# Ledger of designs, part 172: peptides against a protein of PDB entry 6IDX

Target 1, 380 residues: chain A of PDB entry 6IDX
Amino acid sequence: KELAKLSADVTFATEFINMDGIIVLTRLVESGTKLLSHYSEMLAFTLTAFLELMDHGIVSWDMVSITFIKQIAGYVSQPMVDVSILQRSLAILESMVLNSQSLYQKIAEEITVGQLISHLQVSNQEIQTYAIALINALFLKAPEDKRQDMANAFAQKHLRSIILNHVIRGNRPIKTEMAHQLYVLQVLTFNLLEERMMTKMDPNDQAQRDIIFELRRIAFDAESDPSNAPGSGTEKRKAMYTKDYKMLGFTNHINPAMDFTQTPPGMLALDNMLYLAKVHQDTYIRIVLENSSREDKHECPFGRSAIELTKMLCEILQVGELPNEGRNDYHPMFFTHDRAFEELFGICIQLLNKTWKEMRATAEDFNKVMQVVREQITRA

## One batch from the design tools (peptide; made by RFdiffusion4, then SolubleMPNN)

Design b2_p19_3_s2 (from b2_p19_3, 15 letters changed)
Fold by OpenDDE base, seed 2:
Structure b2_p19_3_s2 (fold): chain B 380 residues (1-380), chain A 19 residues (1-19)
Amino acid sequence: as target 1 above (380 residues)
Amino acid sequence: MDGFIRRLKERNRKLLEEE
């Protein structure tokens, strides 16, 4: 107990480390000797002293033995562990993962996300916080191939449901540290959009062109009397599509694929449009038709608006950026839905369309509308 | 004016209370 208290002092820590004191603490953990009547309390203080000593950054985390890692991982994996030991063990594992890629690899073999999920189902918010922190650390330090697997595991309805039900909807106020870890998890989840955000459309890819054609079909062919079969002439068909792509509000109404060659937002904008068109078809059709039937120059160009809104949302959400240690702003919505970004897009595109109408905007006002919409999104 | 995200949070809170 006194050692744990003194270990917070940098002067004491330096001298104690110089005396190989940290090696003594690690050996106490490694020995697993349950022979002492107060073993759990002693171990909890040992782990506290170890953390406080390591937090000074004097000793590399790579000094830690595989036996020590296995003991700490064992305390997290075993169902019958003292809460004080569990909390400190989670914190040690987090610190090991964050500070050493070699330790990450070893820990990722010993600990599963499923085991960490069990620690989210408890009423102790500190345990929950360190469990999410360790999940975040593992996600952050995962190689790209394993990160996608973890992303899929985070996309698992189960983890999100548990976070929602046991953390966010818990009967306890969310503390600042928990809010930070939820923010971190949100940012790491949004960083999965970076690949699509940076993917340029290939104008020669027929499958991608077929998606743009599907957007046109959903908007215009659903109401077309089957008697207006697109006239047999290839030129009339191209001219018709050019008109439809203009009505959809693409900048390049001749070849809309060119609008998706800019990164950001690249293909992510097309993904959002397709999601809106398929999942919220009535909203999509309404937005497109309300603007396509106007001859008063007050048309809101859907295609251009959707692209620029997607880019704006990526900027607001800081897609591709690392989590900021000073932030704790998370959105529960991003834990409720598998496609929360696309749902956010669907809400924001309606807000944009409304704001455009309220401002009586023209194409010249486009940037002003986008600025107002940005303020409406960010002041919220 | 309650910000858009605030309204969204409140809407989500209500949806989460109805589930």
Scores: peptide ipSAE 0.012, ipTM 0.465, DockQ to the pose 0.023
Fold by OpenDDE base, seed 4:
Structure b2_p19_3_s2 (fold): chain B 380 residues (1-380), chain A 19 residues (1-19)
Amino acid sequence: as target 1 above (380 residues)
Amino acid sequence: MDGFIRRLKERNRKLLEEE
């Protein structure tokens, strides 16, 4: 206990480390000595002292053995571990993951997000906070390929559900530390959109062009009896498509693929448009047709609006930025939907369309509308 | 790194106060 307290002092820590004190502590944990197991308090203080000593940054985290990692991971995975040991063990693992990529790899082999989810189902918010913090650390340090897998996994859906039900909708007020961890998880999840946000459309990619054709089809051909597809020549068909792309509100009416070459938002805007068109088809069709039928120059250009809104949402959500330690703001919707960004887009595009109408905007007012919409989104 | 270490220290402090 006294060692744990003194270990917070840098002078003491320096002297103790110089005496190989950390090595002694690690060996005590590694030995799994029946003494430490019989005296949970001694183990808890040992782990506290270890954390405090390591916090000074005097010793590299890479000094820890695989045996030590396995013992700490064991305390997190074992049923009926003392709360104090569990908390410290989660904190140690978090620190290891954050400070060493080598330790991350070893820890990722010893523990699963599924095991950590069990610690979210408890009433102790401190344990929940440490568990989310470790999940966030694992997510942050995961290779890009594995991060996407983690986000798409059933475990992540389950994680969101558990967080929603046991943390956000819990009977306890969310502490600042928990709010920060929820914010971090949100940021890390939205950062998975960065690749698509920075992906330029290839105007020559037929598969990508087919998505634009599908947007047109859903908007304009869904009500057309397939029998009335006029066998009109290739030129009339091209002219028809140009008209349709104008009605869809693309900036480039001839080749709307060019509108998606700007990064950000690149292909992410097209993904959002396609999601809206497929999942919220009635909303999509309504927005497009309400504006395509207007001859009064008060049409809201859907295509342009969708692109600029996607960009704006990426800016508001700080897609591609690392989590800021000073922030604790999270959107509850993130935990309610698997496709939370696309759903947010679907809400915001309706807000944009409404705001456009209310302002009686023209194409010249586009930037003003976007500014008003930005303020509305950021104040909500 | 510095901010994480600071948060860790604060968490450790809280753990020591709860005991």
Scores: peptide ipSAE 0.017, ipTM 0.555, DockQ to the pose 0.644
Fold by OpenDDE base, seed 3:
Structure b2_p19_3_s2 (fold): chain B 380 residues (1-380), chain A 19 residues (1-19)
Amino acid sequence: as target 1 above (380 residues)
Amino acid sequence: MDGFIRRLKERNRKLLEEE
């Protein structure tokens, strides 16, 4: 206890470290000697002293043995561990993951997200916070391939559900620290969109062109009587599609693929449009047809609006940015749905369309509408 | 206990500032 208190002092820490004090503490943990009276309390103070000493940055985390890592991981994976030991063990593992890629690899082999989910199903918000912090650390330090696998795993859907039900909808107010960890998890989740946000459309890719054609089909051919088989020549068909792409509100009516060559938002905008068209088809058709039937220059260009809105949402959500320590703003909506970004897009595109109508906007007002919509989204 | 949790919070903050 006294050692743990003194270990917070830099002068004491320096002298204690110079006396190989950390090695003594690590060996105490490695020995696993359960036979001591007050073992749990002694171990909790040992782990506290270890953390406080390591916080001074005097000793590299890479000096930690695999046996020590396994002991600490063992305290997290065991169901009947003292709360004080569990909290410190989670914090140690988090620190190991954050400070050393070599330790990350070893810890990722010993601990699964599934084991950490069990620590979210408790009434102790501090344990929940440390568990999410460790999940966030593992997610942050994961290679891109493994990060995508972690995100796609059933564990993520389950993790979101558990966070929603046991943390966000819990009977206790969310503390600042938990709010920060939820923010971090949100940022890390949205950073998975960065690849698509930075992917340019290839105008020669037939599969990508087929998506644009599918958007047209869903908007216009679903209501057309099958009797209007486009029997007339290739030129009439091209002219017809140019008209349809104009009605869809693409900037390039001849080749809408060109609208997706700019990054951000690149292909992510097309993904959002396709999601809206397939999952919320009635909403999509309504938005398109309400604007395509207007001849008063007050048409809201859906294609352009969808692209710029996707870009705006990426900016608001800071897609591709690292989590900022000073931030604790998280959106509960992102824990309610697995396609939360696309659902947010679907809400915001309706808001944009409404705001456009209310402002009686024209194409010249586009940036002004977008600014109003930005303010509306950021105040929600 | 309050002081340790505070320092752990401050540490997590410092570690994120150093990345």
Scores: peptide ipSAE 0.013, ipTM 0.483, DockQ to the pose 0.075; fails the geometry check
Fold by OpenDDE base, seed 1:
Structure b2_p19_3_s2 (fold): chain B 380 residues (1-380), chain A 19 residues (1-19)
Amino acid sequence: as target 1 above (380 residues)
Amino acid sequence: MDGFIRRLKERNRKLLEEE
């Protein structure tokens, strides 16, 4: 206990470290000695002293042995562990992951997100906070190839459900630190959209062009029996499609694929449009058709609006940016749905369409409408 | 990165104050 308190002092820490004191502490933990296991309080203070000593940055985190890592990971993975030991063990693992890529690799082999989910199903918000913090650290330090795997894992769907039910809808007010960890998790989740956001459409890719054609089909051919497509010549079909792409509100009516060559938002905008058209088909058709027949110059250009809205949402959500320390703003909706970004897009595109009508906007007012919509989204 | 480390230190300090 006294060592843990003194370890917060940099002068004491320096001298204690110079005396190999930290090595002694690590060896005590590594030994798993019946002495420390019988005195949970003594182990808790040992772990506290270790954390405080390491926080001075005098010693590299890479000095810890694999045995030490396994012992700490063992405390987190055990179903019956003292809360004080668990809390410190989660904090140590988080520190290790954040400070060293080599330690991340070792910890990622010893601990799964599934094991950490069990620590979210408790009434102790501090334990929940440290568990999410460790998940966030693991997610942040994961290689690019592994980040997508982590996000796609059933564990992430389950994780979101557990966070929603046990943290967000819990019987306790969310503390600032928990709100920050939820924000971090949200940012890290949305950073997975960066690849699609930075992917340019290839105007020559037929599969990508077929998606744009599918958007047209869903909007305009929903009532036409596919059998009655009149055998009108290829040129009349191209001219018809140009009209349809104009009614869809694409900037390039001849080749809508060109609208998706700008990054951001690149292909992510097309993904959102396709999701809306398939999952919320009635909403999509309504938005398109309400504007497609307008001759009053008050038509809301859906295609352009969808692209610029996707870009705006990426900016608001800071897609591709690291989490900011001072932020604690998270949206509960991101824990309610697997396709939360696309659902947010679906809500916001309806808001945009409504705002456009209320303002009696024309194409010249486009930027003003987008500014008003941005303010509405950021205040919600 | 520096920010996460700072918050970690602050959380560790709070752990010590609750003891």
Scores: peptide ipSAE 0.022, ipTM 0.601, DockQ to the pose 0.780; fails the geometry check

Design b2_p19_3_s3 (from b2_p19_3, 15 letters changed)
Fold by OpenDDE base, seed 5:
Structure b2_p19_3_s3 (fold): chain B 380 residues (1-380), chain A 19 residues (1-19)
Amino acid sequence: as target 1 above (380 residues)
Amino acid sequence: MDGFIRRLKEIRRKLAEEE
């Protein structure tokens, strides 16, 4: 207990470290000797002293043995561990993951996100905070392939549900530390969109072109009496599609694929459009047909608007940026849906369409409308 | 950020009231 207190002092820490004090503490953990009376209390203070000593940055985290890592991971994965030991063990693992890629690899083999979710289902907000912090650390340090797998996993749906129900909607006020970890998790979740945001459409990829054709089909073939499908030649079909792509509001109505070659937002805009068309079909059809039936110059170009709105949302959400340690602003709404970005897009595209009408905008007013929409989205 | 969500909810509510 005294050692744990003194370990916060840099002068004491320096001298204690010079005396191989950290090695003594690590060996105490590695020994796993449960035989001592008051083992749990002693271990809790040992782990506290270890954390305080390591926080001075005098000793590299890479000094820890695999046996030490396994013991600490064991305290997190085993049932019925003392709360004080669990909290410190989570904090140690977080620090290890953040400070060493080698330690990350070892810890990622010993601990799963599923095991950490169990520590979110408790009433102790400190344990919940360190559990999310460790999840965030693992997510941050994961290679891109594993990060995407972690995001797509059923674990993420469950994780979000558990966070929403047990943390955000809990009976306790959210502390600053928890708010920060929720912010970090949100940022890391949106950063998964970066790949799609930076993916250019290949105009020669037939599968990607078929998505654009599906957008056309959903908008125009749902109301078209099948009897009026003009059986006339390939050229009339191409001319018809060009007209339909113009009505959809693509900038390149001859080859809409070219509108998705700009990154950002690249293919992410097409993903949002397809999501809207499939999940909110009535809203999509209404927006498209309302603008396609206008004979006036006040048509809102859906395709162009969807692309620029996707880009704007990426900018507002800082997609691809690392989380800032000074920020605590998280959005509970983003924990309510798996496709929270696409749902946000669906709300914002309706706002854009409404704002366009209210402003009686023309194509020349496009940037002005986008600026007004940005302000409507961002104004506190 | 809380203001942003509140506004989005309010926008969504307004959009739903106009339908």
Scores: peptide ipSAE 0.016, ipTM 0.490, DockQ to the pose 0.017; fails the geometry check
Fold by OpenDDE base, seed 4:
Structure b2_p19_3_s3 (fold): chain B 380 residues (1-380), chain A 19 residues (1-19)
Amino acid sequence: as target 1 above (380 residues)
Amino acid sequence: MDGFIRRLKEIRRKLAEEE
């Protein structure tokens, strides 16, 4: 207990570390629980002292053994661990993950996000906070290939639902630290969009062109009896598609693929359009047809609007930016849906379309409409 | 931020009421 208190002092920490004191503490943990099971308090203070000593940055986190990692991971995975030990163990794992990529790899083998979800279902907000912090650390330090797997685990209705129901909608006021961890999780989740945001469409990729064609099909062919597919020649068909792409509001109505070569928002805009068209088909068709049937020059160009809106949403949500320690602002809405960004896009594109109509905008007013929509989104 | 969510909920509500 006294050691744990004194370990917060840098002078004491330096002297204690110079005496190999940290090695003694690690060995106590490594020796296993059988002797320490009767001394849970001693172990809790040992772990506290270890954390405080390591926080001075005098010793590299890479000094810890695999046995130590396994013991700490064991305290997190075991059902009957003292809350004080669990808290410190979560904090140690977080610190190890944050400070060493080598330790991240070892910890990621010993602990799964699924195991950490159990610690979110408890009534102890501190445990919940440390569990989310560790999840965030694992997410932040995951290599790009594993981030998608973690994202899929976050997209698991389960983790999102648990956070929403047990943390966000909990009967307890959210403390600043928990709010920060929820913010971090939100930022890290949106940063998964960065790849698609920065992916240029290849105009020669047939599969990507087929998505644009599918957008056209959903908008214009959904009610057309397949029997009335005009058997008219290849040239009439190309001319028809150019007209359809103009009605869809693409800037390049000859080759809409060119509109997705700008990054940001790149392919992410196409993903949003496709999501809207498939998941909210009635809304999509309504927006497209309401504007495609207008001869008054007050048509809202859907394609252009969707691209610029996607870009705007990425800017507003700071997609690709690292989480800032000074920020605690999270949006509970983003924990309510698995495809929260695409749903946000679907709401905002309707807002844009409404605002366009209300302003009686023309193509020349496009930037003014976008500015008004930005203000509407950000002042919200 | 709390305002943003509230407005998005309100927009969603208004859109649902207009449907």
Scores: peptide ipSAE 0.018, ipTM 0.476, DockQ to the pose 0.017; fails the geometry check
Fold by OpenDDE base, seed 1:
Structure b2_p19_3_s3 (fold): chain B 380 residues (1-380), chain A 19 residues (1-19)
Amino acid sequence: as target 1 above (380 residues)
Amino acid sequence: MDGFIRRLKEIRRKLAEEE
């Protein structure tokens, strides 16, 4: 207890570290649970002293043994551990992951996100906070090849549902630190969109062109049996498609694939359009047909609007930016749906369409409408 | 922020009531 208190002092920490004191503390943890299990309070103070000493940045985190890591990971994975030990163990693992890529690799082998989820299902908000912090650290430090697997673990309806039900909708006020960790988790989740946001459409990729064709089919041919498309010549079909792409509000009516070559938002805009068309088909068809039937120059160009709205949402959500330590602004809505960004897009595109009608906008007013929509989204 | 989600839900509700 006294050591833990004194370890916060940099002068004491320096002298204690110079005497190999931190090595003694690590060896005490490494010696295993049997001797220390009778002294849970002593172990909790040992772990506190270790954290306080390491926070001075005098000693590299890479000095810790694999045995130490396994012991700390063991305290997090075991169901019957003292809360005080669990809190400090989560904090140590977070610090290890954040400070060393080598330690991240070792910890990622010992701990799963599934094990950390169990610590979210408790009434102790501090445990919940440290568990989310460790999840965030693991996600932040994950190699690019593993980020998608981690993303899939976040996209797991289970983690999202648990955070929503046990943290956000919990009977306790959310503290600033928990709000920060929820913010970090959202930023890291939205950063998974960066790849698609920066992916240019290849106008020669047939699979990508087939998506644009599917958007046209859903909007205009939804009632027509695909079997009865009359064998009218290839040129009449091309001219028909050019008209349809104009009615869809693409900037390039001849080759709408060109509208997705600009990054941002690249292919992410096409993903959002396809999601809307498949999941919210009635809403999609209505938006397209209401604007395609207008001869009064007050048509809202859906394709252009969808692209610019996707870009705007990426800017508002700061897609591709690292979490800021001073921010705690999380959106509970993003924990309510697996495809939260696409659902947000679906709400915002309807808002855009409504705002366009209310303003009696023309193509010349496009930027003004987008500015009003931005204000509506950011002030909401 | 609670305002944003509330307003988006309200916009969605208003859009659904106008149908």
Scores: peptide ipSAE 0.018, ipTM 0.469, DockQ to the pose 0.016; fails the geometry check
Fold by OpenDDE base, seed 2:
Structure b2_p19_3_s3 (fold): chain B 380 residues (1-380), chain A 19 residues (1-19)
Amino acid sequence: as target 1 above (380 residues)
Amino acid sequence: MDGFIRRLKEIRRKLAEEE
């Protein structure tokens, strides 16, 4: 207890470290000494002293042995552990993951996100906070291949549902640190959109072109009996499609694929449009047909609007940016749905369409409408 | 931030009331 208190002092820490004090503490943990295992309080203070000493940044985290990591991971994976030991063990693992890529690899082998989810189901918000912090650290330090797997694990309805029900909708006010960790998790989740946001459409990729064709089909062919697919000449079909792509509000009516070559938002805009068309088909058809039937120059160009809105949403959500330590603003809505970004897009495109009508906008007002919509989205 | 979510919910509510 006294050591843990003194370890917060940099002068004491320096002298204690110079005396190999950290090595002594690590060996005490590694030995699993019956003394530390029988005295949870003594172990908790040992772990506190270790963490406080390491937080001075005098000693590299890479000095930690695999035996020590296994002991700490053992305290987190065991169902019956003292709360004080669990909290400090989670904090130590977080610090290890954040400060050492070599330790990350070892910890990622010893601990699963599934084990950490069990610590989210408790009533102790501090344990919940450290568990989310460790999840965030693992997510942040994961290589790209594993990051997608973790994203899929976050996409597991289970983690989001547990966070939503046990943390966000919990009977306790959310503390600043928990709000920060929820913000971090949100940012890291939205950063998964960066790949699609930066993916250019290949105008020669037939599969990608077929998606644009599917958008056209959903908007205009929904009532056409598939039997009357006019077998008439390739040129009439191209001319018909050019008209349809104009009605869809693409900038390039001849080759809409060219509108998705700009990054950001690249293919992410097409993903949002396809999601809207498939999941919210009535809303999609209404927006497209309402604007396609207008001859008064007050038509809202859906394709252009969807692309620019996707870009705007990426900017508002800071897609591709690292989480800021000073931020604690998270959106509970993003924990309620698996496709929360696409759902947000679906709400915002309707808002855009409404705002366009209210302003009696023309194509010349496009940037002004987008600015008004941005203000409408961002105003708290 | 409670404001943004509240606003999105309010926007969604208003859009649903206009349908």
Scores: peptide ipSAE 0.016, ipTM 0.455, DockQ to the pose 0.016

